# Peptides against a protein of PDB entry 3VZA, part 117

Target 1, 98 residues: chain A of PDB entry 3VZA
Amino acid sequence: RVERLCKSKELFEERLGLEIRRIHNEQLQFIFRHIDHKDPDKPYMFTLSINEQGDYEVTSCTPPLDCISEFQLKVRETNNFSAFIANIRKAFTALSFK
Target 2, 62 residues: chain B of PDB entry 3VZA
Amino acid sequence: AAYVTQLYYKISRIDWDYEVEPARIKGIHYGPDIAQPINMDSSHHSRCFISDYLWSLVPTAW

## One batch from the design tools (peptide; made by RFdiffusion4, then SolubleMPNN)

Design b2_p23_2_s2 (from b2_p23_2, 9 letters changed)
Fold by OpenDDE base, seed 4:
Structure b2_p23_2_s2 (fold): chain B 98 residues (1-98), chain C 62 residues (1-62), chain A 23 residues (1-23)
Amino acid sequence: as target 1 above (98 residues)
Amino acid sequence: as target 2 above (62 residues)
Amino acid sequence: SEEEKNESKRLLKEIIENEPVLD
């Protein structure tokens, strides 16, 4: 069971090109790869916390996304975390074409 | 790892088939519609294509 | 459901509290 959990994590990381890491100050770092087809290993990332009010809060975004503040508002309103992550990836993808 | 894998499922709604050969990407996507199978040969696609395809299964509607 | 809406947030908190810090 433990081995399966480890394997599952690795499969998600590779297949989705998404790594999830706990970092300092009670934050999670979401690292997208496989975005830029010319440079598959180029990372696109943001950090996320749950603030004192219990709300999702994006604490950084690299490269920056103009839409990230709006997405933060949307996920607070809808609590649709899946759409939140998917839309961020979509935005990073669009940015990679510039 | 248990919580992280659960979060991956909540994000993607994908459940992998762990009994197939490593080159086979097989699983089930549980979207808002009916469940859809995933079954692809990774040797026939780039990593970027695979990721793009899988993410295309995830709805972006809020 | 309301439980489903809160599940992701709960998972995030659990990860923040239980996973090793990597940075």
Scores: peptide ipSAE 0.700, ipTM 0.954, DockQ to the pose 0.884
Fold by OpenDDE base, seed 1:
Structure b2_p23_2_s2 (fold): chain B 98 residues (1-98), chain C 62 residues (1-62), chain A 23 residues (1-23)
Amino acid sequence: as target 1 above (98 residues)
Amino acid sequence: as target 2 above (62 residues)
Amino acid sequence: SEEEKNESKRLLKEIIENEPVLD
C-alpha cells in the first residue's frame, strides 16, 4: 500500500501541478506549477504554518499576492481550506497574465 | 505520504483510478453535486490545460 | 461539515509533525 500512496502523491503533483513540502520551522510549502502556459514549470508558491493560536498563517508568498492577507482572513473565518488553496491558485493564474 | 495524499483529497475531492495506463487521467470528482467522472487522454492535452481543468472542478466559494 | 473543516487543519499538523523536512 505504500507503493499506492507514493503513486497517488505523484499523480496529484503532476495532474494538479501542486507540490506540498515540509520545510523548517514547522511550515509547509505549497508550490504551484502549470500556471503559466508559456512556462509550465515556473513555480508559484506560498508557505503556511499553524500559529500558536491554532490559526492558519501565511508566512511567505512568491510572487507576492495582494489578496493573500484577505484569503488568510477568509480561511480563518470559514475554515474552508479547499477554497483557500483554489483561490490562491486562481490569483496566481491571474497574476501570470500581467 | 498518507497524510499528504489525504490532504490532496481534502483540497481537490478527486479520487484517482490507479489501475489504468499512465496516459489515462481517470478518476472521480466528489463535488457538492453528484459525483462526476474524470476521463482524459493526457496525450491530447497540455499539462497546463489538464491542471486548469481539474482545478476548475474545485469550488472557490468560501 | 464542521468536522470536515477541522480535518484539513488536523492533516496539516500531521504532515508538519511526520513528513521529512526537505528545506
Scores: peptide ipSAE 0.701, ipTM 0.954, DockQ to the pose 0.821
Fold by OpenDDE base, seed 2:
Structure b2_p23_2_s2 (fold): chain B 98 residues (1-98), chain C 62 residues (1-62), chain A 23 residues (1-23)
Amino acid sequence: as target 1 above (98 residues)
Amino acid sequence: as target 2 above (62 residues)
Amino acid sequence: SEEEKNESKRLLKEIIENEPVLD
């Protein structure tokens, strides 16, 4: 099971180009790669926590996204975390074409 | 890595086939409609294309 | 379902509590 789990994580990281890391202060870091086709290893990332109210809270976003606050609102309203992550990636993708 | 892999599934709704050759990207995407198979030869695509394709399977509707 | 909606948040909390800190 442990071997499978490790392999699974690696497959997701490479194939989705998404790394999930626990960082200090009870936060998770989501790192997208494979966004910029000219620079596949260029990271696009945000950090996330669950605040004291139990709500999703984006604590940083690099590069910054104008829509991130709206997405935070949407995920709090819908609890659709999948759409939240997917929309962030979509936004990063759009940003890479600027 | 159990919780992380579970989270990946909750995000992507993809279940990989772990028994295929490394160059084969095979799995199942469980969308809201009908489950769709994934079966790609990674040697035929860029990493960015593969990721873009897989993410295209994930609904963005809130 | 409501359970599914809460599952992602639960998983996040579990990761925060159980995964090693990398930064």
Scores: peptide ipSAE 0.700, ipTM 0.954, DockQ to the pose 0.864
Fold by OpenDDE base, seed 5:
Structure b2_p23_2_s2 (fold): chain B 98 residues (1-98), chain C 62 residues (1-62), chain A 23 residues (1-23)
Amino acid sequence: as target 1 above (98 residues)
Amino acid sequence: as target 2 above (62 residues)
Amino acid sequence: SEEEKNESKRLLKEIIENEPVLD
């Protein structure tokens, strides 16, 4: 089971180009790669916490996204975390063309 | 890594086939309707294409 | 369901509590 879990995480990281890390101050860092086809290893990332009210809170976004605050609102309203992450990746992808 | 892998599934709705060779990207995407198989030869595609394709399977509707 | 919608949030909390801190 332990070996399977390690393999599973590695497969997701490589195939989705998404790394999930716990960082300081009770935050998670989501790192997208494979966004820029000319620079596949270039990271696009945001950090996330659950605030005192129990709500999703984006604590940073690099590079910045104009839509990130709206997405935070939407995920709080819908609790559709999958769409939240997918929309962020879509936004990063669009940003990479600029 | 149990919680992390569970989160990956909740995000992507992809379940990998762990019994195939590393170069074969094989699994099942469980969308809202019919489950769709994933079966790709990674040597035929760039890493970016593979990721883009897999993410294209994930709905963005809230 | 409401429970399913809260599962991702639960998982995030579990990761925050159980995974080693990086950076």
Scores: peptide ipSAE 0.698, ipTM 0.954, DockQ to the pose 0.899

Design b2_p23_2_s3 (from b2_p23_2, 9 letters changed)
Fold by OpenDDE base, seed 5:
Structure b2_p23_2_s3 (fold): chain B 98 residues (1-98), chain C 62 residues (1-62), chain A 23 residues (1-23)
Amino acid sequence: as target 1 above (98 residues)
Amino acid sequence: as target 2 above (62 residues)
Amino acid sequence: SEAEKNESFELLRQIIENSPVEE
């Protein structure tokens, strides 16, 4: 099962172009690649924590997204984490054409 | 890795077929409607196209 | 359900609590 789990993680990372990392200060880093077709390895990332109130909190976003604060509000309201991540990727994709 | 892979599933709703050859991207996307099969030859597409396609399966409605 | 909506939340907490720091 451990081998399967490792393979699964690798498949998701490569196919979705999304890496999820545990970083300092109880945060998770979400790193999107395969966004810029001219530079597939260019990272687009944000960090996320759960604050003391128990709410999702975006602690950084690189490059910055104007919509990230609204998305944070939406995920707190809906708890739709899937849509949260998907919308962020869509926003990064749009930004890559600017 | 167990929790992370579970999170990937919660995000994407994709379950991979782990028994196929590495060049074959095969799985099932479990959307709100009928489950849809995924079956791609990775050698026919760029990494960016593959990722874009897979993410297009994920609803963005809140 | 509310429990279903919180599954991702609990997964995030489990990752934070049980995964080694990478950076």
Scores: peptide ipSAE 0.649, ipTM 0.947, DockQ to the pose 0.886
Fold by OpenDDE base, seed 2:
Structure b2_p23_2_s3 (fold): chain B 98 residues (1-98), chain C 62 residues (1-62), chain A 23 residues (1-23)
Amino acid sequence: as target 1 above (98 residues)
Amino acid sequence: as target 2 above (62 residues)
Amino acid sequence: SEAEKNESFELLRQIIENSPVEE
């Protein structure tokens, strides 16, 4: 099971170009790669925590996204975490074309 | 890794086939409609194309 | 379902509580 879980994690990381890391202060870091076709290893990332109210809170976003506050609101309203992550990636993708 | 892999599934709704050769990207995407198979040769595509394609399977509607 | 909507939230909490810090 452990071997399978490790393999699964590696497959998701490579194929989705998404790494999920536990970092300090009870936060998770989401690192997107494979966004810029000219620089596939260029990271696009944000950090996430659950605040005192029990709500999703984006604590950082690099590069910054104008829409990140809206997405935070939407995920709090809908609890659709999948759409939250997918929309962030879409926004990063759009940013890479500028 | 158990919780992280579960989270990847909750995000992507993809279940990989772990018994195929490494160059084969094979699995099932479970969307709101009929489940769709994934079956592609990674050597025929860029990493960015593969990721873009897989993410295109994930709905962005809230 | 409402249960599914909360699953990701609980997974995040479990990761935060049980996963080692990487950074």
Scores: peptide ipSAE 0.651, ipTM 0.947, DockQ to the pose 0.856
Fold by OpenDDE base, seed 1:
Structure b2_p23_2_s3 (fold): chain B 98 residues (1-98), chain C 62 residues (1-62), chain A 23 residues (1-23)
Amino acid sequence: as target 1 above (98 residues)
Amino acid sequence: as target 2 above (62 residues)
Amino acid sequence: SEAEKNESFELLRQIIENSPVEE
């Protein structure tokens, strides 16, 4: 089972191009790759925490997204975390076209 | 990694087939409709195409 | 479902509380 869990994580990271990391101050870092077809390894990332009110809070976004604050509002309203992540990736993809 | 893999499933709704050869991207996507199979040969596609395709399976409606 | 949405939230908390810091 341990081997399967490790393999599962690796498969998701490679196939979705999404890495999830635990970082300091009770935050998670979401790192997207495979966004820019001309530079597949270029990272697009944001950090996320749960604030004192128990709400999702985006603490950083690199490169910055104009829509990230709206997405934070939407995920708080809908609790649709899947759509939250997918929309962020879509926004990063659009940004990569410059 | 148990919690992280569970989170990946909650995000993507994909369950991989772990018994196939590494070059085969095989699994099941459990969308809002009937579950659909995933079956790709990674040697036929770029990493970006594969990721784009898989993410296209994930609804973006709030 | 709402329960499933809450599960995502709980998973995030579990990762934050139980996973080692990577950076």
Scores: peptide ipSAE 0.652, ipTM 0.948, DockQ to the pose 0.838
Fold by OpenDDE base, seed 4:
Structure b2_p23_2_s3 (fold): chain B 98 residues (1-98), chain C 62 residues (1-62), chain A 23 residues (1-23)
Amino acid sequence: as target 1 above (98 residues)
Amino acid sequence: as target 2 above (62 residues)
Amino acid sequence: SEAEKNESFELLRQIIENSPVEE
């Protein structure tokens, strides 16, 4: 099972182009790659924490997204974390064309 | 890695087939409607295309 | 359900609490 878990993580990272990392100060870093077809390894990332109130909080976003604050509000309202991540990726994708 | 892999599933709703050769991207996407199979030959697509395709399966409706 | 809505939240907390810091 452990072997499968390791393989699973690797498959998700490569196929989704999404890496999830635990970083300092109780934060998770979400790193998207495979966004820019001209530069597949170019990272698009944001960091996330759960604040003292128990709410999702985006602590950084690189490159910045105008919509990130709205998405934070939406995920707090809906608790749809899947849509949250997917919408961020969509926004990064749109940004890569500019 | 158990929690991380579970999170990947919660995000993507994809379950991979781990018994196929590495060049085959095979699995099942569990959307809100009907489960859909995934079956791709990675040698026929770019990494970006594969990722874009897989993410296209994930609903963005809140 | 509320339980379903909280699953990702709990997973995030578990990762934060149990995963080693990478940077």
Scores: peptide ipSAE 0.649, ipTM 0.947, DockQ to the pose 0.891

Design b2_p23_2_s4 (from b2_p23_2, 9 letters changed)
Fold by OpenDDE base, seed 5:
Structure b2_p23_2_s4 (fold): chain B 98 residues (1-98), chain C 62 residues (1-62), chain A 23 residues (1-23)
Amino acid sequence: as target 1 above (98 residues)
Amino acid sequence: as target 2 above (62 residues)
Amino acid sequence: SEAEKNESLNLLKNIIKYEPVEE
């Protein structure tokens, strides 16, 4: 099972171009790659924590996204975490063409 | 890794077929409608295309 | 259900609690 889990993580990382890391200060880092077709390894990332109220809180976003605050509000309202991540990737993709 | 892999599934709703050759991207996407198979030859596509395609399967409606 | 809505949240909490710190 451990071997399967490791393989699964690797497959998701490569195929989705998304790395999920626990970092300092009780935060998660989401790193998107494969966004810029001219530079597939260029990272687009944000960090996430659960604040004292128990809500999703974006603590950083690089490069910055104008829509990130709205997405944070939406995920708090809907609890649709899948859509949250997918919309962020879509926003990063759009940004890569600017 | 267990929790992280679970999170990947919660995000993507993709379940991979772990028994196929590495060059074959095979799995099932469990969307709101009928489950759809994934079956790609990775040697025929760029990494960016593959990722874009897979993410296109994930609904963005809140 | 409320439990279903909080599933991802609970999963994130578990990652924050149990996964090794990478940075």
Scores: peptide ipSAE 0.684, ipTM 0.951, DockQ to the pose 0.861
Fold by OpenDDE base, seed 2:
Structure b2_p23_2_s4 (fold): chain B 98 residues (1-98), chain C 62 residues (1-62), chain A 23 residues (1-23)
Amino acid sequence: as target 1 above (98 residues)
Amino acid sequence: as target 2 above (62 residues)
Amino acid sequence: SEAEKNESLNLLKNIIKYEPVEE
């Protein structure tokens, strides 16, 4: 099971170009790669925590996204975490074309 | 890694086939409609194309 | 569903609590 879990994680990281890390101060870091076709290893990332109210809270976003506050609101309203992550990636993708 | 892999599934709704050769990207995407098979040769595509394709399977509607 | 809403949040909490710190 442990071996399978490790393999699963590695497959998701490479194929989705998404790394998920637990970092300090009870936060998760989401690192997107494979966004810029000219620089596939260029990272696009944000950090996430659960605040005192029990809500999803974006604590950082690099590079900054104008829509990140809206997405935070949407995920709190809908609890659609999948759409939350997918929309962030879409926004990073759009940013890479500027 | 158990919780992280569960999160990857919650995000992507993809279940990989772990018994195929490394160059084969094979699995099932479980969307709101009929489940869709994934079966592609990674050597025939760029990493960015593969990721873009897989993410295109994930609905963005809230 | 309410169960699904709580499931995602609970999963995040479990990662924050039990996964090893990487940074």
Scores: peptide ipSAE 0.682, ipTM 0.951, DockQ to the pose 0.828
Fold by OpenDDE base, seed 1:
Structure b2_p23_2_s4 (fold): chain B 98 residues (1-98), chain C 62 residues (1-62), chain A 23 residues (1-23)
Amino acid sequence: as target 1 above (98 residues)
Amino acid sequence: as target 2 above (62 residues)
Amino acid sequence: SEAEKNESLNLLKNIIKYEPVEE
């Protein structure tokens, strides 16, 4: 089972081009790759925490997204975390077209 | 990595087939409608195409 | 569903609490 879990994580990372990391200060780092077809390894990332009120809070976004604050509001309203992540990836994709 | 893999499922709603050859991207997507199979030969596509395709299965409606 | 919403949040909390720190 441990081997299966490790393999599962690797498959998701490669196939979705999404890495999820626990980092310092009780935060998660989400790293998207495979965004720019001309540079598939270029990372697009954001960090996320849960604040004292128990709400999702984006603590950084690189490169910056104008829509990230709105997405944070939306995920707090809807609690649709899947749509939250998918919309961020869509925004990064649009950004990669310059 | 149990919690992380569970989160990947919550995000993507994809369950992989772990018994196929590495070049075969095979699984099931559990969308809001009937579950649909995923079955791709990775040697026929770029990494970016594969990722874009898989993410296209994930609804973006809030 | 509301239960599913809570599950996602709970998963994040569990990752933050139990997964190894990577940086």
Scores: peptide ipSAE 0.684, ipTM 0.952, DockQ to the pose 0.846
Fold by OpenDDE base, seed 4:
Structure b2_p23_2_s4 (fold): chain B 98 residues (1-98), chain C 62 residues (1-62), chain A 23 residues (1-23)
Amino acid sequence: as target 1 above (98 residues)
Amino acid sequence: as target 2 above (62 residues)
Amino acid sequence: SEAEKNESLNLLKNIIKYEPVEE
């Protein structure tokens, strides 16, 4: 089981081009790669925490996304974390074309 | 890594087939409608294409 | 739903609490 878990994580990281890391100050870092087809290893990332009120809070976004605040609101309203992540990736993808 | 793998599933709704050779990307996507199989030869696609394809399976509707 | 919210938040909290710090 442990071996499978490790393999599973690696497969997700490579295939989705998404790395999830626990970082300092009780935050999670989400690192997207495979966004820019001309530079597949270029990272697009954001950090996430759960604030004192128990709400999702984006603490950073690199490169910045104009829509990130709206997405934060939407995920708080809908609790659809999957759509939250997917929409962020879509936004990063759109940004990579500019 | 149990919690992280759970999060990956929660995000993607993909369950991989761990018994196939590394060059084969095989699994099942559990969308809101019907579960759909994933079966790709990674040697025939770029990493970006593979990722884009897999993410295309994930609904963006809130 | 509240249950769904709790599930998502709980999972994230568990990662934050138990996964090794990488940075």
Scores: peptide ipSAE 0.682, ipTM 0.951, DockQ to the pose 0.839

Design b2_p23_3_s1 (from b2_p23_3, 14 letters changed)
Fold by OpenDDE base, seed 4:
Structure b2_p23_3_s1 (fold): chain B 98 residues (1-98), chain C 62 residues (1-62), chain A 23 residues (1-23)
Amino acid sequence: as target 1 above (98 residues)
Amino acid sequence: as target 2 above (62 residues)
Amino acid sequence: SSSQEVLDLLRKIIKESPIEPAA
């Protein structure tokens, strides 16, 4: 089972181009790659914490997204974390064309 | 990696087929209405195309 | 609920996963 879990993580990382790291200060870093077709390894990332109220809090976004504050509001309203991540990727994709 | 893999499933709703050769991207996406099979030959596509395709399966409606 | 499950899962990752260098 451990072997399969390791394999599963690797498959998700490569196929989705999404790496998830536990980093300092009780934060998670979400690293998107495979966004820019001309530079597939270029990372697009944001960090996330859970505040004292239990709300999702974006603590950084690189490169910055104008829509990230709105997305934070939306995920707090809907609690649709999947849509939250997918919309961020969509926004990074749009940004990569500029 | 158990929790992280669970999170990947919660995000993507994809379940991989782990019994196929590495070049075959095979699995099932469980959407809100209909489950969709995934079956790709990775040697025929760029990494970016594969990722874009898989993410296109994930609804963005809040 | 599924929403609560995700929140709990994220908390578990934050609490129990080894710290990695930020990219």
Scores: peptide ipSAE 0.794, ipTM 0.965, DockQ to the pose 0.923
Fold by OpenDDE base, seed 1:
Structure b2_p23_3_s1 (fold): chain B 98 residues (1-98), chain C 62 residues (1-62), chain A 23 residues (1-23)
Amino acid sequence: as target 1 above (98 residues)
Amino acid sequence: as target 2 above (62 residues)
Amino acid sequence: SSSQEVLDLLRKIIKESPIEPAA
């Protein structure tokens, strides 16, 4: 089963172009690739923590997104984490055309 | 890896078929309605196209 | 609930997963 779990992680990383890392200071880093068709390996990323109240908190976003604060508000209101991640990717995609 | 793979499922609602050849992207997307099969030949698509397609399956409505 | 499951899952990852260098 360990072999399958490792394979599963690799498949998701490659196929979704999304890597998830636990980094310092109790944060998770979400790294999107395959955004820019001209530069598929260019990373678009944000970091996330959970504050003392249990709320999602975006601690960084590279490159910056004007909509990230609104998305943080939306995910706190709806708790739709899937839509949160998908909308961030959509925003990064739109940014790549600017 | 167990927790991370669970998180990927919570985000994408995709379950992969792990028994097929590496070049075959096969799985099932479990959307709010009827589950839909995924079956692609990765050698016929760019990495960006594949990712864009898979993410298009994920609802963005809050 | 599904939302609580995600929150608990994220907490478990933050607590138990190996620390990696930031990209």
Scores: peptide ipSAE 0.795, ipTM 0.965, DockQ to the pose 0.916
Fold by OpenDDE base, seed 5:
Parts: sequence; C-alpha cells; structure tokens
Structure b2_p23_3_s1 (fold): chain B 98 residues (1-98), chain C 62 residues (1-62), chain A 23 residues (1-23)
Amino acid sequence: as target 1 above (98 residues)
Amino acid sequence: as target 2 above (62 residues)
Amino acid sequence: SSSQEVLDLLRKIIKESPIEPAA
C-alpha cells in the first residue's frame, strides 16, 4: 500500500504538473509546472495557510497574479477548493503568454 | 503520501489505473454528471499538453 | 461535507507531513 501511495503521488505530480509541499510556518506550497510550453519546468507557485478563523489565506504568489485576492475571496465564499486550484492554474497559463 | 493523494483526488476527481504500462495514462474522471474514461499514450503528447488536457477536465465554475 | 473534508485534509497535511524546503 505504501508503494502504491508513493506511485500515486508521483503520477499526479507528473501528469497534473502540480507538486504540493508542506513548508515552514504552517504553510503549503503549490507548485505548478508544465505551464509554459517553451519552458515546461518553469515553476508557477503560491503558498497557502489556514488562519485561526479557518479561512484560506494565500501568503505568496510567484509570479504575482492580479486575480489571486479575488480567488481567495471566492474560495472563502464557496469553499470550492477544486475550482480555486483550477482557476489559479488557468490564470498562470494566461500569464505565461505575457 | 496518503493525505496528499487524497487531496489530489479532491482537486482533480481523477482515479488512476495503476496496473497499466508506464507510458499509458489511464484513469477515470468523476465529473459532476457522469464518469469519463481517460486513456492516453504519453509518447504521443508533450508533458504540457497532457497536463493541459487533464486540467481541462476540472471545472472552474465556483 | 466535501468542503469540510478538504479543510480537514489540508490541516492534517500541515500538521503531520514532513517540512520540505520552499521552492
């Protein structure tokens, strides 16, 4: 089972181009790759924490996204975390076209 | 890894077929209406295309 | 609810997963 779980994580990381890390200060880092077709390994990332009220809080976004604050508001309103992540990837993709 | 893989499922709603050859991307996407099969030959596509395609399955409506 | 499940899942990852270097 442990081997299967490790394989599952690797498959998701490669196929979705999304890595999830637990980092310092009680944060998660979401790292998107495969965004720029000319530079597939270029990372697009944001960090996330959960504040004392239980709200999702974006603590950083690299490169910056103008829409990230709106998305944080939307996920707090809807609690649709899947749409939250998907919309961020969509925004990073749009940004990669410069 | 158990929690992270569960999170990937909650995000993507994709369940992989773990018994196929490495070059075959097989699974099921559980959308809001009906489940759809995924079946791709990775050797025929770029990594970016594969990721873009899979993410296209994930609805962005809030 | 599914939304609460995700929140609980994220909290578990933050609490129990090993800390990795930030990218």
Scores: peptide ipSAE 0.794, ipTM 0.965, DockQ to the pose 0.915
Fold by OpenDDE base, seed 3:
Structure b2_p23_3_s1 (fold): chain B 98 residues (1-98), chain C 62 residues (1-62), chain A 23 residues (1-23)
Amino acid sequence: as target 1 above (98 residues)
Amino acid sequence: as target 2 above (62 residues)
Amino acid sequence: SSSQEVLDLLRKIIKESPIEPAA
């Protein structure tokens, strides 16, 4: 089972180009790669916590996204976490062309 | 890694086939409509293309 | 609900997963 779980995680990381880390201060770091086709290993990342009210809170975003605050609002309204992550990746992709 | 793999599924709605050779990207995407198979030869595509394609399966509508 | 499942899942990861260095 442990071997399967490790393999599953590795497959998701490589195929989606998304790494998820538990980091300090009760935060998760989402690291996107495979965004820039000219530099596939360049990371695009944000950190996430859950505040006292139980709301999703973006605590950092590198590089910065103008839309990240709006996305935080949207995910709090809709609770569509999948769309939240997908839209962030879409925004990072758009940014990579600038 | 049980929780993180579950989270990957909640995000992507992809379930991988773990019994195929490493060069084969095979699975099922469970979208809002009919489930769609994934079956790619990774040697025919760049890592970026593969990721872009898989993410294109994930709805962005809130 | 699915939304609650995700929230619970995230909380479990934050609580139980090993801390890694930030990228």
Scores: peptide ipSAE 0.795, ipTM 0.965, DockQ to the pose 0.917

